# Designs tried in a protein design run: peptides against a protein of PDB entry 2AKA. Part 117

Target 1, 299 residues: chain A of PDB entry 2AKA
Amino acid sequence: MEDLIPLVNRLQDAFSAIGQNADLDLPQIAVVGGQSAGKSSVLENFVGRDFLPRGSGIVTRRPLVLQLVNSTTEYAEFLHCKGKKFTDFEEVRLEIEAETDRVTGTNKGISPVPINLRVYSPHVLNLTLVDLPGMTKVPVGDQPPDIEFQIRDMLMQFVTKENCLILAVSPANSDLANSDALKIAKEVDPQGQRTIGVITKLDLMDEGTDARDVLENKLLPLRRGYIGVVNRSQKDIDGKKDITAALAAERKFFLSHPSYRHLADRMGTPYLQKVLNQQLTNHIRDTLPGLRNKLQSQL

## One batch from the design tools (peptide; made by RFdiffusion4, then SolubleMPNN)

Design b2_p19_7_s3 (from b2_p19_7, 6 letters changed)
Fold by OpenDDE base, seed 5:
Order: C-alpha cells, then sequence, then structure tokens
Structure b2_p19_7_s3 (fold): chain B 299 residues (1-299), chain A 19 residues (1-19)
C-alpha cells in the first residue's frame, strides 16, 4: 500500500499554498499542552535535533506543521522558502524565530498562520504533527491581556475538527486534573476517542509518588491511552546533552522504575513515535473516503 | 488554476490509494 502520510502532506501543502489551511479537516495530529509541559522537547526527541525556539513564556507562537519524512538524507525544508535545504538545525531554529517574528512582530504575539516545516531524516518515522502554542493564563512582556483566549481560539480551530487527533501533553509533576491539555481535549473530545495522552516529567515526580494509574489508563481513561516519556532537563538542553543519550536514559528510567517496569515496552519516545505513525496512518485510511468526497464537492 | 489542478490530481491519487 502506498504511504498515506506523505500523500496527505502534499495535499496539506497544496491547501496551505492557497491560504485555506485553517478550514481544512485533514487527518492530522495537533499537539496541545500548557507552557513548559514538554511539547517542544518531545518533538525535538522525534527528530533527534535541537531545532525549536526556546525561552520563557510562549515559545511556539504560530502553528508549526511538522512533517517528518523517513529518508536516507537529513535536512529540513520550509514551505515559505522552497528549494533551500537546511542541514544545520540551529539555522532551522533561527528561521522559525525569524518567520514567527516577521508575522507576529516583537511583542510576542501569536498568529494563526502556520509555518510548514518538513524534516527528512533516517532517524524519523513518517509523521505529521501540528505544534500549537502553549496554553497560558499569564501574559508576558507586551502580550495582549487576552492572550489566553487568543491561544484557545487558535487551538480550537484545529482540535474541534473531527479528523484531528489530539496529542495532549501533560507534566506528571503537576496535578493532572488541572492539565490544560486534558481539559481542552475533554471539551472537544468528551468520549476520549481522538486524544492520545503524553505524560512528561515522570522523572521529576516527588519521591514516593508515581503516575502508574494514569499510564495504565485507569485514572482518566482515553481510548488511545497514555504514553509516558522522559525529556532532557533544561540543564541538559543548555549543556547540549545529546538526544540519543537522553533516549537511552529514558529507556533505563522506565526499566529500572518499580512502578513503570511492567509498562516499559509501551513507554518512551521511540514507542510514542511508532504509535503515532501507526495511528495517523490508520486514521488517514479511515478518513480518506470522507475527505475525498468533501474535497470533490468543494472543487 | 495550476494549484486547483494539483489538488485535483492529489484527489485522484487519494482515490487510487484508498482502493
Amino acid sequence: as target 1 above (299 residues)
Amino acid sequence: SKLVEEILELIEEIKAANK
């Protein structure tokens, strides 16, 4: 069978070129989470490179359509500068920042206009994710006082779509009942049919506590379940700790932890990538007939 | 437009892939 993810990527690019991206109900995975929930780290772990903007407050300020494509070569391309191949992922980061600032200005505002980034790598599975701005209640700098609602409105443009899967990223070291990601997911997916839970910061939980019940899908059940991950610490990121080494440490964490050892084969970033690839592929297959009919009726 | 034609071609590819 033909690879469905690249096919949908081409469709997505075509619609983006005509400015209709926001109105499309394409099969996709939207990534949602509060600020500092670990979203950027999860995405960088997929690529194995540091390439996302970092900083305090709202880091992602435009939707980032991240198209991962398994390839023998490693490089990135932006839809807004076709033909330019980026092999230095620091330059990718700088381009994201520059392109974001070009549209939003220097006030740390947000824009619903997506950035389309394609990453070719031998280290990735075919996977398309839409990274969305982190939810926040506190404006920073000269952000408008209603920034929280602007972010929510932007997120709703994606997560309300029936063909949108939701990757809800929540930190384990915070009250899961207060997870912004799970709250918005529950609002638009009350039956938990479209939501995949990611639990970060499992290594930062208080001694004597664990997220076993969550990861076993017993506390807040999602049809698609939960996957725990361990990201690099901010110190590790600043120290340029190798992502490959971090992934090995993640595996060791789950295998050695008494509460998670029995789940270890269904945890961690590599497993998450596999699950997302499979789920997106299946989701595309299931939605293709409806998508075809809808597109034919609109053209 | 060329873009519309491209989209239509992609639709046909989707049809083929879905069979």
Scores: peptide ipSAE 0.085, ipTM 0.723, DockQ to the pose 0.126
Fold by OpenDDE base, seed 2:
Structure b2_p19_7_s3 (fold): chain B 299 residues (1-299), chain A 19 residues (1-19)
Amino acid sequence: as target 1 above (299 residues)
Amino acid sequence: SKLVEEILELIEEIKAANK
């Protein structure tokens, strides 16, 4: 199969460099969810590194175009910092924070200007995701009072595009009917054609409860279904629990849980990464003819 | 594929035109 994802990455880079990104409906996956839904943890689990901003409230404040590229080497590159190869992923985190603060200032505001990060790794499949700010209802600190609407408007710039797939991240330990991710997905994709559901925090559900009906696609059916994952707890993150060990624990969780054992082969972060790679590849193939026509109009 | 080749050519043309 042709490596279509790297081709689209080159398009993304080319159009970002010329400032014309807004006019192209590029095939992509936008990651949406409420604050603390586990979006950043899912992305870090794909890479196997801690490299995203952490904290309370809004941590992602600019769109992060994360381009994962399978490679024999492991390093990261920013589009805004050409020629610099990052091998320390703590420095990657610091660069994201610095670049975010450079544009947004110190008020914890948001900006629609993307950060473009490419990660080469032997541990990833080719995959491009756009991490978006977490939806919130209440401003924190010196954030503007309309921050909720600013975030929503930013998300809508991505998720309304026909060629945008939506990775809707919802925590299992919250009311799924009130999931910010699923609400916004339903608004722009009422038939659930473009939405992939991710259910996090399955290990944090109340005793005697489970998300089996959701994961079996019976409660809020999506054409592309749901995938459950188990991220590291805040205690695990603070304790610097290894992501590889966390992935093993995730596998054990699904295999040992009476409600999820029968689904275990279609759950977990590695399976999610595989599904997203396949979904994005197929989506690119389907959209390339239209993309060609748009590119021709730019000549 | 022919389509991929065409897109690659278009990418290069766009880059050249915007320099």
Scores: peptide ipSAE 0.088, ipTM 0.691, DockQ to the pose 0.473
Fold by OpenDDE base, seed 1:
Structure b2_p19_7_s3 (fold): chain B 299 residues (1-299), chain A 19 residues (1-19)
Amino acid sequence: as target 1 above (299 residues)
Amino acid sequence: SKLVEEILELIEEIKAANK
């Protein structure tokens, strides 16, 4: 069953090569979240490497198609520079930044043209995600005053597609009712059929508060439910805290917390990765026949 | 697998027709 994801990756690469980026309704998972919601940390935790751009303001400025492939070897490849294998993930980060700047310039503008990155690793399950720019309300630097709307319009090109699943990343230390991720998901998926909720920053909640009702799917029900995760703090990232150690700390957090102990086996980054692999695989199986019919009608 | 291969072939046909 896991073999469907690599096969769809070939379709995705082929469509990218013919310029059919956001227009094709391929089975995929789009990752949405407000700025600083912990989206980048979730993706890096899957790989076990620091490889995404970091900084203030809008960091992701182009869609990043992240194709994770389970392999005995560890390396990365970009579609725009085929044949070059990256084994240093700092170089991967630099290439993302360089390729982003090549298209958007230095004004920190955005572009809807995806970057396609494939990561081979023994530590990942087969999984493809489309990382989208973080939603923001305030332009920074030389960004155009309408940057908020430009980002929203870009996100809508992905999340409005029927075959797009939505990974909605929301921080627990903010009012979940005001989550940018859940708002946009509800706008395009009002019945909660395509949305998977990720709750970050559970370790940063005020003392005496918890997100138990959310994680139990009782507050804002989604058909596909919620998964809580604990990411490294910015201090831990700056200090280059090992991701393996962070994953152990995450497990300990859920097991030791009185509000989450009973959910611990259905929480954390490893469980999230497993769920996403299964959800995507099943979604591909269900959608491919319809995709074939659509493509045939275009001939 | 067979379905995906068929879709890939269709994509190549579409690409060829649009050249």
Scores: peptide ipSAE 0.057, ipTM 0.665, DockQ to the pose 0.362
Fold by OpenDDE base, seed 4:
Structure b2_p19_7_s3 (fold): chain B 299 residues (1-299), chain A 19 residues (1-19)
Amino acid sequence: as target 1 above (299 residues)
Amino acid sequence: SKLVEEILELIEEIKAANK
């Protein structure tokens, strides 16, 4: 199979350089979810490193274009500081925070201008994701009272695009019918053609309850289905529990759970990475001819 | 790969036309 994702990364970088990122309908996956839905943890589990900002309230305040590239070496690069290779992922976190604050200021405002981060690793599949700010209803700090609407407007700039797939991240320990991620996905993708469901916090569900019907695509059907994952607990994150150990625990969770054992081979972070790689690759193949025609019409 | 290369070339042409 042709490696289309790295080639499209070059296209994405070129569009970023000309300031047209928002105007071009590039094949991409946008990650959406409420605050504390587990979005950042899913992305960190792909890389196997802690590198995203953490905290209370709105953590992601700019779109983060995360380009994962399978490589023999492990390092990160930002488009805004070309030539600097980051091998310490704590420094990656600090750079994201600094670059965010540079544009938004100290008031914890938001900006639609993306941060472009490329991560080379032997532990990743080729995959590009756009992490978007978490949906919230409560302003924090010096945020304006309409911050909820500002976030929604920013998300809509991405998820309304025809070539945008939507990774909808929802926690299982809350009412899934009221999931912010699934609501926004249904608004812009009413037929469920572009949406992939991720269910987090399956290990935090009340005793005697499970998300089997959702994971089997029987409750809120999506064409592309649902994948359950188990992230590190907040205690594990604070204690710097190794992500590799967490992935082993995730596998054990699905295999040992009576409601999920039969689904275990189609669950978990490693399976999610494979599915997203395949779906993005196929999506690129299907959409590039249309993009070519659009670009030709603009000459 | 040919299609992506073609798109990249088109982008460069668009950039040149907008200068």
Scores: peptide ipSAE 0.047, ipTM 0.658, DockQ to the pose 0.348

Design b2_p19_7_s4 (from b2_p19_7, 7 letters changed)
Fold by OpenDDE base, seed 4:
Structure b2_p19_7_s4 (fold): chain B 299 residues (1-299), chain A 19 residues (1-19)
Amino acid sequence: as target 1 above (299 residues)
Amino acid sequence: SELIKQIEELIEEIKAANE
C-alpha cells in the first residue's frame, strides 16, 4: 500500500499549481497559536534544523505548508522554484523570507497565499503541517490597525474546514484557560474532535506549579489529548544549541520532573511526531472516499 | 489500493486539464 501522506502531498501540489488550493478541503493539520507560543520551534525540532524565520512580532506572515518526507537523503524543495534542491537550511530560511516579502511587500503585511515547502530527511516521519501566522493584538511597523482581524480571518480559512485537524500550541507559563490557540479551536471545534493540544514552555513554569491536569486531559478535555514538549530557550537558540542535544534535554526533563515522570513516555517532540503521523494517516484514510467524490464532481 | 489508484488517475486528469 502506498503511503497516504505522500499521496495527499501530490494533491496539494497539483491544486496549488492551478490556484485552487483554498477551495479544496484536503486532510491536513493546521498549526495555531499566539505569537511566541513556540509553533515554529516545534516544526524545527521535527526537522532537526533551523530553517524558519525568526524575530519579534509577526514572523510567519503567509501560511507555510510544510511537507516532511522520510528519505535517505536530506534536502528541501519549494513548489515556487521547482528543480532547485536546498541542502543548506539557512538558504531555506532566506528563501521563505524573500518569497514572503515578494507577495506582502515591506510593510510586514500578511497574505493567505501559502508557501509550499517539502523537506526530505532521514530524521523525519512523513507528516504535513500548515504553519499559520501567530495571533496578535498589536500592529507592528506599517501593519494596518486591523491586523488582528486579518490574521484571524486567515486562520479561519483553514481551521473551519471539516477535514482540517488543529494543532493548538499553548505555552504553559501563561494562563491556559485564556490560550489563543484553545479559544480559536473551541470556536470552530466545540466538541474537541479535530484538535490536538501541544503544551510548550513547561520548563518555564513557576516553582510549585505544573500542567499535570492539562496533560492528563482533565482540565480542558480534547478527544485527541495533549502532548507536552520542551523547546530550546531563546538563549539556547542564540547560542546555537544543537536540536539533537535539546531533544535529549527534553527527555531528561520529563523523566526527572515529579509531576510528569509518569507521563514521560507520552510526552516530548519524538512522541508528538509519531502521534501526528499516525493521526494524519488515519484521518486521510477516513476522508479519502469523500475526497474522491468531490474531485470527480469538479472534473 | 483501488481507491489510491483512482485518486492518482484524478490527479493526472486535473494536471492535464490545466496545462
Scores: peptide ipSAE 0.267, ipTM 0.832, DockQ to the pose 0.480
Fold by OpenDDE base, seed 3:
Structure b2_p19_7_s4 (fold): chain B 299 residues (1-299), chain A 19 residues (1-19)
Amino acid sequence: as target 1 above (299 residues)
Amino acid sequence: SELIKQIEELIEEIKAANE
């Protein structure tokens, strides 16, 4: 049987090429979270490369459809730049920035027009994620005063779709009851059927505080549960700490922490990637008959 | 497999209709 994720990738590419991507309820995972929640680090940890724009404030300003494809080779391709293979992931970062600026200009505005990036790697599972702009309340620099609402409106275009799964990324060192990711997820998925919780920054929690109750799915239950991860610190990123070393440190963190040791096999970035691959595959299988019917009605 | 084939055919039809 052909892989279902690549099949949906071909659908995404086809609809993007004709400008109808936003109107289709394709089975997908939208990544949501506040600014600095750790979304970019999670995605980079999947790839094992630094390739996403970094900075203060709103970094992701267009939806990034990130298509991870398991392959014997390692390279990236953009839908807007057909035929060009990127092997330098710094060039991938620069292309994202350039393509973003081409559409949004220099005023740090946002656009709902997706960037489609496919990454081939032997180190990834087949997985497609839509990285969305981080939610913010305070405009920075020359951002429009209504930037918060513009971001929210953009997010809603994705997360309101019935076939959209929601990867809600929340930092553990902040009040989870006030998590922007969990709030928006609860708004559009009140029964918690489409939401997968990711808890970042577990290593930055105050001494004597833990997120065990959340990770055990006891505090704010989601049908699809929660997965804790530990990303590289900003210092580690600036110091060019290897992602492989960071993943080893993450494993060590969960195994050595008294509150998380019993959960360690169901935590961490590699486990998250596996779960997302499985859940997306199953979700595609469940939604594909309905998708076929919708596509037929459009012809 | 039949469903996949049907979807692939639909993809091609959509592409052709929008060219």
Scores: peptide ipSAE 0.235, ipTM 0.822, DockQ to the pose 0.525
Fold by OpenDDE base, seed 2:
Structure b2_p19_7_s4 (fold): chain B 299 residues (1-299), chain A 19 residues (1-19)
Amino acid sequence: as target 1 above (299 residues)
Amino acid sequence: SELIKQIEELIEEIKAANE
């Protein structure tokens, strides 16, 4: 299969360098969800490393263009510091924090200016995701009172684009009918053509409840369906539980759960990564002819 | 393959125009 994702990555880098990121509807996947929905944990599980900022409130404050590239080597590179190879993923986390603070200051404000991070790893499939700030209703600390609307406006810049797929991340232990991710997805994609549902925190649901109807695509149907995942608990993260061990526990969870066993082969982080790679590749193939025509008209 | 080649050429043109 042709490496279409790396080709689009080169386009993304070229447009980022010239400041024209807003003008091209590039085929991409935007990650949306409420604060603490588990977005960062899903992304870290793809890489198999802890590398994203952690904390209370709004953790992601700038769009993070995360370019995963399958490689024989493992390292990360930022577009803003060319030539520096990061092999320690704690340093990657620190660089994201430093670069975020450089632009937003210390007031925990947000900026629409993306951070571009490329991760080479033998443990990833080719995949590009745009991690967006978590939706919130309540300002924390010295955040501006209109932070909810600032975040919403930022998300809309991505998710309204026709070539943008939406990875809607919702926690199972909250009312899915009130999911911020599913609400915004339905607003911009009412027919559910561009939305992929991710259900996190399935292991944290109340006793006697399950998300079977959602995962079977019966409650809030999406054309691209839903994939359930189990992330590390906060206790596991604090205890530095290995992501590989967490992925094994996730597999065990689905296989052993009476409500999910029949779905187990279509659930979990590895399956999600595979589906996203395939969906993005196919989406790029479908959109490239139109993109070529647009690019030629701008030159 | 032809489409990929055309996109690669466009990438190079964009880079050259912005140098």
Scores: peptide ipSAE 0.109, ipTM 0.763, DockQ to the pose 0.558
Fold by OpenDDE base, seed 5:
Structure b2_p19_7_s4 (fold): chain B 299 residues (1-299), chain A 19 residues (1-19)
Amino acid sequence: as target 1 above (299 residues)
Amino acid sequence: SELIKQIEELIEEIKAANE
């Protein structure tokens, strides 16, 4: 297997170091979704650790370039504090919060300057995701009244790029037609060529309802399809339910559900991680020749 | 493989130019 994802990670790090992150159309996956759509839980489930900021309102306020690297050891590193290895993922969470506040201040503002976090783990596939602020219409704290548009403008800096794939995270217990993630994806990718749909909160749907038509790609078809996941509940998170146990429960959910059992092998967090790894690898392979030419012409 | 090598070289050039 070609190590294309690590190669692009080195490019990302190099451009971040020189402040040119926004100018390069690198092959990447941007994660978009409304507040409370379950984005953070999906990312934490990939790592198997609690390490992302939690709370009400806008939690992610800077782009988080999350570089997952399969390794024999487990630790995290930030680009902004080179040489420091984090083995306590609570400290990782605190560092994200501190670094965010350092740049944005205490007003809960946003910044387009990415945080670069690399996680080495034996439990991950090589995968890089850019976690973006959750879309919202309601300012919190001292946020400006136009915070919604500031967030949208930030997202647009990523999702409008031709080499950006879009991981659109939508909760199943809300009207999918009103999904913030799918709306923004449709705006910038009207043909559905770059968008991967993730449907969360399938376990929280009303009795007698299901998302089968969505997951079968029949309702709002995307070229790259939809993958359903079941995250830990807020109660489970607060109770420190083990992510490994949650992943087992997710598998059981799909296998036992009459509407989803036939899809079970193409659902769940592990399958999502595999699909994203493969799609990103293939996407890098397809775009790298053009990227080389662009880079060489600009140097 | 040649493409990867070329990209690696470009990465090093970018790093060197900014140090």
Scores: peptide ipSAE 0.204, ipTM 0.807, DockQ to the pose 0.631

Design b2_p19_8_s1 (from b2_p19_8, 13 letters changed)
Fold by OpenDDE base, seed 3:
Structure b2_p19_8_s1 (fold): chain B 299 residues (1-299), chain A 19 residues (1-19)
Amino acid sequence: as target 1 above (299 residues)
Amino acid sequence: SSALQQIQALLEEIDKLLS
């Protein structure tokens, strides 16, 4: 398979340096979901490290372009601090926080200016995701009263693009029909052609209930389907529960659950990573002719 | 600029893939 994802990564970096043209529609996956939907945990599970900011309310306040690159070595690099290699992922988290605060200030505001983070790891597949701020309705602390709409406007800058795939993250322990992620996806992708559903918190559903119909793509059909995952709880994260152990527990969950055992091979974080790698690669291939023409017209 | 040159180089790589 061609290394198309790294090619697009280089394009992303180059355009970030000169100011990306608003008309440039790079193939990418935008991650959307409500606050506490489990987006950050999914991304950390891909890397196998704790490296994203944590806290109450809006944690992600700038788009995070997360470029995962399979490598024999493990380290991270930021586009805004070229030449510095991070091997301590706690320092990665601190840098994200510092860089966010540098632009947004201390009032917990948001900025549409992306942070570009590349992570090299032997434990990842090539995959680029854009983590976006979690949708919220109620401002907290020093947040502006219109924070909900600011977030929505920011998300729309990404998800309205035709070449943007949407990773819609929804918790299973909430009404899926009211999922903020699926609502925004439906708004910009009414035919469900660009949306991949991720269902988190399957382990937190009430006894006697399950998300089988959702995961089987029968309730709210998406062309690209749904993948269920089980993330670490906030308690587990705070307690620094090992991600590898959590992934094993996730596998066990699906295999042992009466409603999900038949789907187990098409569920879980590792499967999600594979699917996203494949879908992004294919998507880049499909969009490459148009991208070439667009690039030529802008030079 | 160096960035523009990079974009041009990337465009050429794309052209090779699509040719």
Scores: peptide ipSAE 0.395, ipTM 0.906, DockQ to the pose 0.631
Fold by OpenDDE base, seed 5:
Structure b2_p19_8_s1 (fold): chain B 299 residues (1-299), chain A 19 residues (1-19)
Amino acid sequence: as target 1 above (299 residues)
Amino acid sequence: SSALQQIQALLEEIDKLLS
């Protein structure tokens, strides 16, 4: 069967162009998590480039439809500036920031209007993710006091859709029972059918503690399970530590850790990419008949 | 082509995949 993910990408682009972002329940993966949960680092690790906005408070302020496409070439394209190829990923970061500010203003407000970014790379598997604003309880800058609810409302526009898979990103060094990502996932997916758990910051857990039970899907079971990852530290990011080196360190972490060694082949960013590619492909295949019917009824 | 035409074309591609 032809590349299903690129097919859906073209559908996403077409619907975005006509302003019908929420009219069709497209098969997709929405990324949810609290601020500083490590979402941006996970996505950047997929690409192997630093390209997402950084800073204090809310970083992602608009939905980012990130379309990863395996290609022999490496470049990025935005739907809002078709024909411009970005080969410098620092410029990609700047464009995201500029386009975000253009719509939201300088007060760090949010907008539900997606940014569509396609990245071609030999280092990625075909994968489309919708990066959503990080959940927060504390307004920053000139944000309104109800910013938490605005973010939640935005997230709900995506995660309530039947064909939306949820990538719930939670840090291991925080109480997982209070994970914002898992809470919202459970609210809209109480049976855990659409949720994939990602556990970050495993390397930052207190000595003598581990997330083995979570990663083995024994504590808060999800049908699609959990995958642990280790991201670069903020110091490493600021110091422009190479992502490739970080991925090697991640592998070493799982292999050398007594609690995770037996899981090492089912952990880490590369494995996560593979799983998400497979899950999304299968999900598209399963939903394609229904999608066809919906499209036909709307045209 | 318009976005609508693109969607229609994509629908046809889907139909081929499902046939």
Scores: peptide ipSAE 0.376, ipTM 0.902, DockQ to the pose 0.514
Fold by OpenDDE base, seed 2:
Structure b2_p19_8_s1 (fold): chain B 299 residues (1-299), chain A 19 residues (1-19)
Amino acid sequence: as target 1 above (299 residues)
Amino acid sequence: SSALQQIQALLEEIDKLLS
């Protein structure tokens, strides 16, 4: 049996090549969260490389279809520049920035046109994620005053689709009740059937507080539950702290924390990656019959 | 188009998986 995720990846590539003219609800995972919620860091932790744009404000300004493929070799390739293999992930970051600027300009605007990036690595599981712009309420630079609504409208194009799973990324050091990710998820998925919660910044919570109730799925229950992760701090990123070392520190954090020790085997980036691979695979299997029929009707 | 041919081929693969 062919791997289901690579099969859907080939469908994604084909639809992108024809300018997304096909109205097809592909099984996918959309990543949503407020600015600085830690979305990009989670994705980089999966790859084990620094390759996403960084900075203040909105860093992701176009949807990034990130296709992770387990392989014996490590390299990246973009759909928009076929035949070019990237082995330097700094060049990958620069290409994302250049391609973003080519379409959006230099005013920090956004575009709904996706960037398709495939990463081959021995360190990843097969997994496809759509990284979306971070939700914001405050325009920065030359952004239009209605940038908040532009971002929301873009997100809604993805998360309203029935076959779209939602990876809702929320920082633990902020009021979870006001999480942008969970609010938008609840708006389009009121029964919590399509939403997977990710709680970041658990290491940055105030002393004497924890997110145990959230992680145990007792506060804001989701059918697919919550997974806590610890990303590199901005200081660590600026200091070029190795992601492998950060993942080890994450494991240590959960094992040593009194509130999370009992959950440690169901927490952390490696576990999240495994869960997402399984969830996406199962989701594709479940949706494939319907997808087949829709695809046939469009040919 | 090449893309449409690819989609057709993928559809056939899906059919095989569902059989």
Scores: peptide ipSAE 0.380, ipTM 0.902, DockQ to the pose 0.514
Fold by OpenDDE base, seed 4:
Structure b2_p19_8_s1 (fold): chain B 299 residues (1-299), chain A 19 residues (1-19)
Amino acid sequence: as target 1 above (299 residues)
Amino acid sequence: SSALQQIQALLEEIDKLLS
């Protein structure tokens, strides 16, 4: 029962090869959030590397199945180019961009066909996440005018599945009650049973304000609760600030903040990764009998 | 296909875990 996440990873790879995509209700965590919510930074902080596409507008345009695997070595592999080990994570970023453009073209369109990326690292816990395109209301460039609805429809293919947990990423410096992530989560999970809240940009809140009530699960209660994180600033990202240093700064932020110091041991990226590993493992265990029957029906 | 064979093997592994 210790290898449940790797087991599901192998299932994901096999079903991707036969074009099942989102049709199979595999136990998984879908990551949702508005553009600029800090979603990409959270994922990069798990790996400790810069490897996701950056830019204005929609950066993630295909689902990214990110399989983190604890290992003594550090490298990445794509399902679409088996046998090639990436040790330079800049090359990983470039491959994601190239593979995205290969399918979507140059019009910055979207595709529901996932990219499968596995990252081996001594710095990660076993964890699989499906990164989804950021929700937006304004098309850019030559995107179709209905791009908002195309993105929403794509997200719904994942988050409506009963075995899909939802990692809802919301920035603290915006109205949390009206965040895109929490809105879509509430739509498909009205009882808050499948949703985990992540609150970013806590360091960017106006002086005299805090998100204590949200983080204590008192304002918008979720069964699985909320975890606050502090990501690198855009300036720090552009300047290639080390993620390890950023994680230390995050820890210092929570410990020194008068509103959050009492929560510090249950906040931050390392704690989030631990919680997600445990929740995904438990979720797989709970869904395994049903998964067995579903797999049998696919043969 | 190779993928179907892999799924079958994984199903058998799951059966062992559930037994």
Scores: peptide ipSAE 0.373, ipTM 0.897, DockQ to the pose 0.558

